# Designs tried in a protein design run: peptides against a protein of PDB entry 6RGO. Part 151

Target 1, 392 residues: chain A of PDB entry 6RGO
Amino acid sequence: MALKLLGFNQDATCFSVISSNKGVTIYNCDPFGKCFELEKSTSNDEELDFLVEMLFSTSLIAVVDKTIGASKRKKLKIVNTKRKATICELTFPHEIMDVIMNRKIICVVLKSDQIFVYDISCMKLLRTIDVRGEKLKSTSKFRNSEAVGDIGVRVSLSTDNNSILCYSSYSKSDKENAPLNDIVVFDALKCIQINVLPAVHQSNIVCIACSPDGMLMATASEKGTIIRVFKTIDTENDEPILVNEFRRGSRPSRISEMKFNHDNTLLACVGESDTIHIFALPVTTTEADANEDDTLQQSSHSLSSSINGLQYISKGLANRFGKIIVSKIPTQSQQRHVAYIKIPENAKYRIGFPKDTTNTIHICGEDGNYLVYSIPRNEVGPCTLVKSNTFD

## One batch from the design tools (peptide; made by RFdiffusion4, then SolubleMPNN)

Design b2_p11_6_s4 (from b2_p11_6, 5 letters changed)
Fold by OpenDDE base, seed 3:
Structure b2_p11_6_s4 (fold): chain B 392 residues (1-392), chain A 11 residues (1-11)
Amino acid sequence: as target 1 above (392 residues)
Amino acid sequence: DVEKLLKEAME
């Protein structure tokens, strides 16, 4: 049977799949099993396509039927899974491309490059973000070539109540074909733009991850060779906004998903390659209360040596106009993965980090595998398989 | 009420 993965919820307690014969199924991770099923409404042999976002382990899901020929591609349904009932339905002027949520906010991304921000508690519209702005509406006519279907606005939302929204935006270059290579950081609760990171890649951004606390974001371009990690907020300290640059690989390969773990110590990425990569983030030791004497001389060859290369470039061009020149980090200072998982090249995988275990990753594949891996702490190497289950 | 139903689903 053809499975299509929708992904994990925010805390990786559940994942969602589309089965061609059954419709949408939500699985619980522990204990492993079906927790919800949305039956196929139509007997047609049409390839099922859905967006399904689950709010943590709650009974609230957002559902969009994206099936070809369906007039429902513009409709967002909010459903109670326990009641098997639709709470409300919203209709949009354009096709829904993405839906993301936390306990406070739902964001709906449209094919028109608009982001609709809602208060989840009442489904009141807080803001419409037009990513193209008024001037760039004219260039939209030429992108109607069917082949450009995959380059749209990307979004990520913090899983906390601060509700930091990161989205890709068009660079203000006077060129008709401005790339989606800017990042906007937005407070979705206050409806205020916090920051703008210009030209974070040379090509369109295709993947964004926000940290659970909204303090970090990761970005990848269409090339998928380099992942950049940024602070979302300018701290008053002269610390560079670009905190890390990771090399996924030497060959171009699309990254489909990235996620931070719950303590911001790890960043995982998955895509079209045979490998899930896991990168270590520098722990910002707040220098405060380390008075206690414990002399444990463990010769941890500190990953600290690679950060020193970033400090030297920051001093010079902090001039008045907030032009974050993403200094070309020398290719030699690009950190590699600390851990990896091998996956089948032809199977799409999704990733999730559970809240309770910072060194565990959940993965699921369109091959019908749900896998739990342990991430090595003290060595660079493969992750260890801890648990496996199958689904249909 | 939609708000009551949303609250019940988020519990």
Scores: peptide ipSAE 0.705, ipTM 0.980, DockQ to the pose 0.883
Fold by OpenDDE base, seed 5:
Parts: sequence; C-alpha cells; structure tokens
Structure b2_p11_6_s4 (fold): chain B 392 residues (1-392), chain A 11 residues (1-11)
Amino acid sequence: as target 1 above (392 residues)
Amino acid sequence: DVEKLLKEAME
C-alpha cells in the first residue's frame, strides 16, 4: 500500500501516517502500536492527503482533509481522539498549507501567505499575520501552480510555553519576484515581532526549525547545501547572531525537515538525499562558578606556533541596498555532520527527538519502517540501529 | 462548551 508520512509529534512519542486504504493512523513509539485511526469518509479511490498535527501525547489533534476534490481543504477540525469526536471546526478563506501547535498556540498557514495565530485553550484568534503585506496584495497573482513544490511561507514554533514563532518573509525588494529569504521572529502569545533576520539565504527558505526553548533557529534554502543556525531573540550591535553554519553537502538537495534535540546539542536534517545528517551545536557551558582552587601546576610547554595573523580587512562595502548582515562565516569554518544515517534512495523519511534520551533519534519512512538510532558522542560516524518496527 | 472539551482533550 502507498504510505504518506505526516511526521512525529513534538516529543517523538507518536507519529502519523496516511494509508491509502485506511485513512490516517497514529502510532505510539513505545510501546510500538496503533493508538488512533481516522477512517476514510469516502469510498472513492482518490489519493488521500491530510494534515495532522498532534499535541504531544494528548488526545488533541488538528486535522485538515486535503484530498483533491474534497471541499474540506479550507477546514481545520480539532478532534478528541479518545472520544472520536470533533470539538470544533474552523473555516479559512484559502487552502491550509500547514498547521503547527504547542500547549498554548495553534498556527494555521494558508496558501495566501497568511498565518492565523490562535489561543488553543479557547480557539480565539489572537493575530492574523499577512506575510505579503498590503503593497504586494495587488500584484501577486496567486501562483496557481499546482506543482508539488510551490514556495510558500514556512513556519516553526517553539515547543515550550514561550511560543516563539519563526516564519519566512519576503525581502523588501519592490520586485514582483522577491524571495522568501527573510525570517521574522514573533512572540505568538504577546503578538509582537521580536526580531527580523534579513536575507539569511540568497534564495527562498524552504525549511525552518525552532529549538524547543525558542532560543535557536535553523534555516535552509532551496539549495539545501548550507544550514544556518541563528539566535532568535538576542542581537549583537542590532545585528543577527549567526551561531553555526553547517554544510550538508556540495550537491543541491531539498531539505524537508530539521529538528533540534531537547537540550539544543544536536540538529538533524532529512530530505531528498540518501542521508540523514546530524550536527553538533556548541554547548554553552554556563560557567558554573566552580571556584574549586585545584592548583595543578601542569607544565608550561611553550609551543610557539606562529599564527600569522592575516588581518582580513573587512571592506565594509556599504552598498545602498540594506546591509545583508549575514556575517559571511568563512567557507573554511563550515562544520560537517558528526553523525549520519543512510536511508533508502527515494524513500521519504521524517525525524523526531525523544525528550528523555538526547542521543537517540526516531525516524520513520514511507517504506513502512520505524527505526530508533543511537547517536555516537565521541566519534564522527554512522548512528547505530537500536530498535526497528514495521507498519502498514 | 468548546473550552471544556479542549481542556479535556489536552489532559
């Protein structure tokens, strides 16, 4: 049967799949098994398409029936899985492209480049974000390209209660074809913009991941060769702080998903390539005041390595177009993966990090494999398979 | 009550 992956929940305790004959199935990861099934409402041999977002291991799911010909592509259903009952239904002016949530907020992304922000506790609308703004509304013919791959607004939400929303925005260029290469950082609870990262890539952003705490954000463009990690809130001299620049590869390949682990020590990415890449982030050692006086006199070996200080004169070419404040990390400082997983070619995979085991990654494939890997700590190499299950 | 049903689903 053809499987379509919907992905893991926020803590990787569950994952969702579409089975062509059954509809939506939610699997529990441990113990492995079916925990919920949404039966197909129609007897037609139409290719099923759904959005399903689950709130952690709770009974709350958001469901959108995206099946072609279904008049339901503009409808968000909030469902209690234990009761098998719809709590409420919201109707939008445009097709729903994405849904993300945490314990406080639901964000709904529309094909119109609008983000609707709701308080999850009452489904009250807090904010509508028009990413195109008023000026671009007149000239933007909706790209009616039914092409599987149309560049829309990308979003990521922190899994904590601070509810930091990161979204891609159009650059301020008056060109009809402005790229979605800016990032806006938004406090979804207070409904305030807290930061703007201009031109973080040269091309459209196709993937964004926010850290669980909302303090970090990873971005990838259509090229998928470079991943950039920024601080979300903090700035240095009113400029965005680039923490890391990772090289996934030299060949272009689309990244479909990125995830931070729960302690912000690892970033994983998956996409159209045969490889899941895992990168190490710098551990901010909080300087615990270990005042321990241990006087160990380790000897002064004077290795006088003459580091020729080539003063790279930063020629600040103040070009008249807004300062592209992406500090060009020298291409030499681009970090590689510390670990990897090989996956079947042409198999779509999704990734999740479990909360309790920071060096474990969950993956699932449209090939019907659910796999648990251990990530090596002290060496660069392949991840070790710990557990495998199959689903249909 | 939608709020009551939401709360119960989030438990």
Scores: peptide ipSAE 0.710, ipTM 0.980, DockQ to the pose 0.886
Fold by OpenDDE base, seed 1:
Structure b2_p11_6_s4 (fold): chain B 392 residues (1-392), chain A 11 residues (1-11)
Amino acid sequence: as target 1 above (392 residues)
Amino acid sequence: DVEKLLKEAME
């Protein structure tokens, strides 16, 4: 059977899949098993395509049927899984490309490069963000929307109640092919733009992850060779703060998903490569916990050697065109993964971090494998398989 | 009431 992965929920307690014969199935991770099924509405041998976003371990899901006709691709259904009932339906002017949510906000991304922000408690529209309209204010020419291939606006939302929305925007370039290489940071509750990070990559951004607390974001371009981590809100001299630059690899490969763990100590990435990469983030010691004198002299030696290359090169080189280019960290100071998982070639995988175990990662594949790995703490190496289950 | 049904689904 052809499986298509939709992904994990925010806390990796569940994951969603499309089965060609059954429709959408949601699996619980522990205890492992089916917790919800959405039946296929059509007897046709059409390839099923859905968006499904689940709100943590709740009975609330957002569903978009992308399989059947242009009308359904514009319809968002909010469903109670326990009741097996539609709560409400919203219809959009354009095809829905993505849906993200937390306990406060639901964001709907359209093929028109519009982001609709709703209060999830009542489904009231709070804001429409027009990413093209922001570009048109900078560039007088209407670009015909037809030439936008697989490159659209990318979004990520903090899983906390602060509801920090990060999205890709078009650079302020007069060029008729300005890339989606700016990031906007937006307070989705207050509907205020907080920050703008210009030209964070040379090419279009294809993957964004926001940290659970909304304080960090990770970005990857179409090349997928470099991952950059920035502060979302904080600036230094009105310039964006680059916290980390990670090297996934030397060969170009698309990153499909990135996630932070719940304490912002790890960043995982997955995509078209045979390897899930896990990177360590520097623990920002907040000054508050300085008081417990406990003499754990434990050998912090091994991880410290990789941190010494973080010269705060906060010097945004204002290039001749007034564009703040994020200073490239020298290739020698680019950090590699601290851990990895090998996956089958051409298998699509999704990743999730469980809330209670910061050194554990959940993965699932279109090969029908759900796998739990332990992440090594003291050495660079492979993750250890702890649990495996299969699904159909 | 949609708000009541949303609240119940989020519990």
Scores: peptide ipSAE 0.699, ipTM 0.979, DockQ to the pose 0.881
Fold by OpenDDE base, seed 2:
Structure b2_p11_6_s4 (fold): chain B 392 residues (1-392), chain A 11 residues (1-11)
Amino acid sequence: as target 1 above (392 residues)
Amino acid sequence: DVEKLLKEAME
């Protein structure tokens, strides 16, 4: 059967799939099995397309029927899975492109490059962010970029209650074709812009991941060769703090998804390549004040030895044109993956990090495989398959 | 009440 992956929930306890014959199915990861099914509302042989976001292990899901020809592409449906009942429906002026949520906030991304921010507890609209509106002083006709359906606003939301929203924005350059290469960091609860990271890539940003705590973000451009990790809130001399620059590969390949693990020690990426890459983040040892007490030399041989070479040369080369060029980490300082998973080249995969096991990754494929891998801690190498299941 | 139904779905 043709499967389409919708992805994992925030804690990788469940994942959602579209089956051409069944509609939407949600699987529980452990114990593995179906936990919810949403039947196809139409008998037509139309290719099913849905957005489904699940709120952790709760009974709350957000559903958008994106099926071609369906008048429902502008409707967000909030459903209780235990009751199999619609709680509410919201209708938008434009097609829904993405939906993200945590325990506080739902964000709805429209084809118009608008982000609608809702309080999840009451579905009250808190803010409409118009990502184009900051440019709308120029009377430039909305080029019906009907053909470039793939370049739109990207969003990621922290899974914590701080509700840090990271989104791609258009560069302030007077060029008609300014790329979506700025990042805005937004407090979705307070509805305040916290930070702006200008020109984090040379081309459009196509993938963003926010850390669970909202303190870090990862970004990738259309090239997908370099992943950059920034602090979200913290700045140094009003400049963005680049924490890491990772090299996925030398060949261009789209990254479709990135995720941090729960403790911000790992970043995984997946996309059109035959390889899921896992990168290690430096553990910021907060110097906990070592008050003197007891001797347990747990020799945490942390992977600290390889990271000594990151001299933070925050040489902000303010080039003469006031463009903050994010100081490129020298290519020699670009870290490679610490672990990898080989996947079929033609199979789309999604990734998730479980909360309870920081060195475990969940993956699922449109090939019908749900796989659990152990990530090596002390060496660079392949992940070890721990558990496998199949779904249809 | 939508708020009551949302709360129950989030439990």
Scores: peptide ipSAE 0.704, ipTM 0.980, DockQ to the pose 0.881

Design b2_p11_7_s1 (from b2_p11_7, 4 letters changed)
Fold by OpenDDE base, seed 1:
Structure b2_p11_7_s1 (fold): chain B 392 residues (1-392), chain A 11 residues (1-11)
Amino acid sequence: as target 1 above (392 residues)
Amino acid sequence: DEIAEAMKEPM
């Protein structure tokens, strides 16, 4: 059967899939099993396409039916899974491209490069963000490309209540083909722009991940060779703080998803490659935990020695045109993965980090595999398979 | 509020 993966929820307790025969199915991870099904409304052999955003393991989901006609592609349904009922319906002026939520905010991304920000508790519109800006409205013909993978606005939202929204924006260039390579950091609750990170890649941004606490953001371009991690809120001399630069690979490959774990110690990425990569982030030791465990300090020194070289990269070279060039971390200081998972060639996978086990990763594939891996702590190597289940 | 109820109920 043709499966299409929708993804994990915020804490990797559930994942959603489209089955060609059944419609949308949600699986619980532990105990493993089907917990919700949304039946196919049509007997037609039309390829099913849905957006489904879950709110953790709650009965609240957001659903967009993209299968049939331009009218349904503009409708957001809020569904109670336990009641099997639509509790709210919103219609947008343009096709919905993405939906993201937490316990406070729901964001709806349109094909028009607009982001609609709602208070989830009452579905009140808080803000409409026009990413093209007022000046560019006149010239941009809608890209009528039905091309799977068209370069549009990417978003990520913190899973906490602070509701930090990171989105890709067009660079201020007088060129008709401005790259989508800026990032805006936005407080979705207060509706305030916090920060702007200009030209974080040379090409269009295709993947963004916000940390659960909203303090970090990872970005990848259409090249998918380099992942950059920035602070979201903090700046140094009004310049963006680059925390890490990771090398996924030497060959171009699209990254489809990135996730931080719940303590911001790991960043995972998946995409068109045969490998899920897991990168270690520097643990900011907040001074508070320094008091008790004097004894175990000896073994952790080997990984920390590579981190001390990153402090000096704050020299943003403002070129003669006032463009902040994000200082390229020298290719020699680009960190590789600390762990990896091999996946079948051409299989699409999704990733999630469980809340309670920071060294575990959940993955699911369009091959019908749900897999739990243990991440090695003290060595660079493959992850160990702990649990496997199959779904249809 | 049906939204506030759905946000508290397990799936």
Scores: peptide ipSAE 0.601, ipTM 0.966, DockQ to the pose 0.876
Fold by OpenDDE base, seed 2:
Structure b2_p11_7_s1 (fold): chain B 392 residues (1-392), chain A 11 residues (1-11)
Amino acid sequence: as target 1 above (392 residues)
Amino acid sequence: DEIAEAMKEPM
């Protein structure tokens, strides 16, 4: 059967798949099993395409039927899985490209590069963000975006109630072909822009991950060779704080998904390569708890990975065009993965971090494998397979 | 409120 992966929920307790024969299926991770099915509404032999966004392990899901020829590509359905009932339907002026949610907010990304922000509790529209609109004041040419495939606005939302929305924006260059290489950080509840990270990559951003708490953001370009991690809210001298720069590989390879674990100690990435990479983030020891005298020799084997190279190169190199280029971390200070998982070269995989086990990663493949791996703490190496299940 | 109910109910 052709499987298409939709992804994990926010805490990796469930994942969703499209089966050509069954429609949408949601699996519970532990105990492993099918928990929901949305049957194919059409008898046509058309390749099924759906967006499904879950709200943790709740009965609330958002569904978009993206099947080619379907008149439904502009329609968001809010579904109660337990009742098998549509609670709400919203119709948009353009095709829905992405849907993300947490316990407070739903964001709907359109093919028009608009982001519709809703209060989930009442489906009230809070804001329409027009990512093109800041440029349309200068040039009325709707690029027929038909020819530029999969380059659109990317979004990520914090899984907490702070509802930090990170989205890719067009660089303020007067060039008609300005890349989607700026990031905007937005408070989705207050509808306020918090921060702007200009030119975080040289090419279009194709993947964004927000940390669960919204304090960190990871970005990757279409090259997928370098991953950058920034603070979302905090700035130093009104400049973006680059926390980490990771090297995924030497060869270009698209990153399809990135995830932080729940304590912001790990960042995983997956894509078109045969390898899931896991990077360690420096634990910010807040010096504040040093005063309680309790002599418990917790042998904090500090991962004494050589943190020698975090020179805050706060030197925003104003390029010859007066734009702040995020200072490149020297190639010597580019961290590699601390762990990896080998996957089949042609199999698409999705990743998720469970909340309760910060050193465990869940992965699922279009090959029908659901796999749980343990991440090594004290050595650089392969992850250990702990559990495997199959789905169809 | 059917949304608030669905947000409290397990799948």
Scores: peptide ipSAE 0.614, ipTM 0.969, DockQ to the pose 0.898
Fold by OpenDDE base, seed 4:
Structure b2_p11_7_s1 (fold): chain B 392 residues (1-392), chain A 11 residues (1-11)
Amino acid sequence: as target 1 above (392 residues)
Amino acid sequence: DEIAEAMKEPM
């Protein structure tokens, strides 16, 4: 059977798949088993295409049937899985490209580069973000919407209630072909732009991950060789804070998914390569636990050492080429993975981090494997397989 | 509210 992976939910307690014969199936991870099935709407041997976004392990799912015809591709259904009932149906002016949600917000990404932000509790539209309209305000030239089929607005949403939305936007470059290489950080609840990170890559951003708390984001371009991690909200001197720069590899390979673990200590990435890479993030010690009253005597040694003269290099002439303020993202030392998982070549995999076990990763493949791996803490090396299940 | 019910109900 041809399987198509839809992915894990926010806490990796469930994953969804398309089975050519059955339609959409949702599996529970522990205990492993089917928890929901949505039958295909057509008897035809047409290739099934769906978007399914889960809300944790709740009976609330968002479904888009993309299998047949331009009309269905514009319809979002909010479904109660337990009742097997459509609660709400929304129709959009353009094809739905992505749907992401948390307990507060649902975001719908359209082929028009529009993001519709809804309050999930009442399906009230809070904002329409027009990424093209923002570009058109910055750039006088209408791109003919021959969207080269694979390049569109990418989104990620924090899984917490703060509902930090990160999305790719067009660079302010006057070039007709401005890449989707800016990131906008948006408070989806308040509908306020918090931050803009300009030109975080040289090419279009194809993958974004927001941390569960919304404090970090990871970005990857079409090259997929470098992953950058930024603070979402915080800035230093009005400049973006680069926390980490990771090297996935030297060979270009598309990253399809990235995820943070629940404590922001790990970032995983998966894509077209035979390897899932796991990177360690520095633990930001929140100053809160420094209340241990360790009265150790401040021995006063006043080491005075005189670091001398930084010479004033002179104001050379301003050549007229529009300084694209490429924010010099400081070239941090490119870190490698701390752990990895080998996957079958050409198998599409999805990743998830369970909430309760920060050193465990869930993966599932279009090969019908659901696998649980333990991540090594103190050693660079392969992850250890802990549990294996199969699905069809 | 059917949405609020679905958000509280396990799958």
Scores: peptide ipSAE 0.625, ipTM 0.970, DockQ to the pose 0.896
Fold by OpenDDE base, seed 3:
Structure b2_p11_7_s1 (fold): chain B 392 residues (1-392), chain A 11 residues (1-11)
Amino acid sequence: as target 1 above (392 residues)
Amino acid sequence: DEIAEAMKEPM
C-alpha cells in the first residue's frame, strides 16, 4: 500500500501516517500499536493528502484535509482523538502549507507566506506575521505563485513553554529575486521579534529545526551540504551566534527534516539521501558541574578545538566589520557526523528523539518500518538497531 | 473548555 509519512510528535512517543486505504493513522511507539484512525470521508480514488500535527500523546490534534478542492486546503480542524470530534474549525484566506504546535501556541503557515500565531487554549489570534510584507515596500510584483516551486516559508517551534518560533524570511537585497535565506527568531507568546540572522545561507532555506528549549536552531539550504547551528539569542558575552557548522555530504541532497535531542547534545538530519546523519553538539559546561565525570573530556576536547577555531574567526571579523554571523569557515574545519543510519534508497523517512533516552533515535519509513536505534557514544560509526516494528 | 480537556486526555 502507498504510505505517506506525516512524522513524529514532539517527544517521539507517537507517529502519524497517511494510508491510501485507511486515511490518517497514528501509532504509539511503546507499546507499539495503532492508537487513532481518521477514516476517509470519501470513497473516491483520489490521492489522500493531509497535514496532521499532534500535541505530544494528548487527544488534541490539528488536521488539514488537502485531498479534495481548494476550500478544504484552507480549513484547519482541531480534533479530539478520543471523542472522534471536531472541537474547532478555522478557515484561512490561502492554502495551509504547514501547522506546528506546542502546549501554548499553534502556528499556521499559508501559501501567501503568512504565519498565523494562535493561543491554543482559546484559539485566539495573537499575531499575523507577513513574511512578504517587509519586501512589498520595494517590489510591487506579485511573484506569480505558479513559478515559485517547492520554496516557501519554513518554520520551527520550540516544544517547551517558551514557544520560540524560528522562520525563514526574505533577505533585504535590492534584487527582485531575494532568497529566503534570513532567519527570524520570534517569541510567539509575547509576539516579539527576538533576533534576525541575515544571510545564514547563500540560497533559500529549506529546513529549520529549533531545539526543545528554543536556545538553538539548525538551518539547511537547498544544497543540503552544510548544516549551521546558531544560538537563538545573543548572549551578553561576545560569543559567536554561529556555534556549529556540519557537513552532511559533498554532493547536493535535499534535507527534509532535522531534530535536536532533548538535551541539545545531538542533531539528526534526514532527506533524499540513503543516510540519516547524527552530529554531536558541544555541551556548554556551565562551570558548576566541573566535579564528577572526567571521562567525557576526551571527546569534548576535539569538539572544543574546532569551536575555538570558529570563535577565533568570528571574533577577528566581528571586531573589524561588526556582527558577521556567518564567517567563511574553511571547508576543512566542518565537522562530520558522529553516527549514521543507512536507509533504503528513495524511501522517505522521518526522525524523532524520545525524551527519556538521549542516545536513542526513532525513525519511520514510507516502507512501513518503525525502527529504534541506539547511537554510539564513544566511537564514530553506525547506529545499532534495538527494536523494529512494521505498520500498514 | 473542550480544548483544555483534550490537552489533558491521553490519545
Scores: peptide ipSAE 0.609, ipTM 0.967, DockQ to the pose 0.876

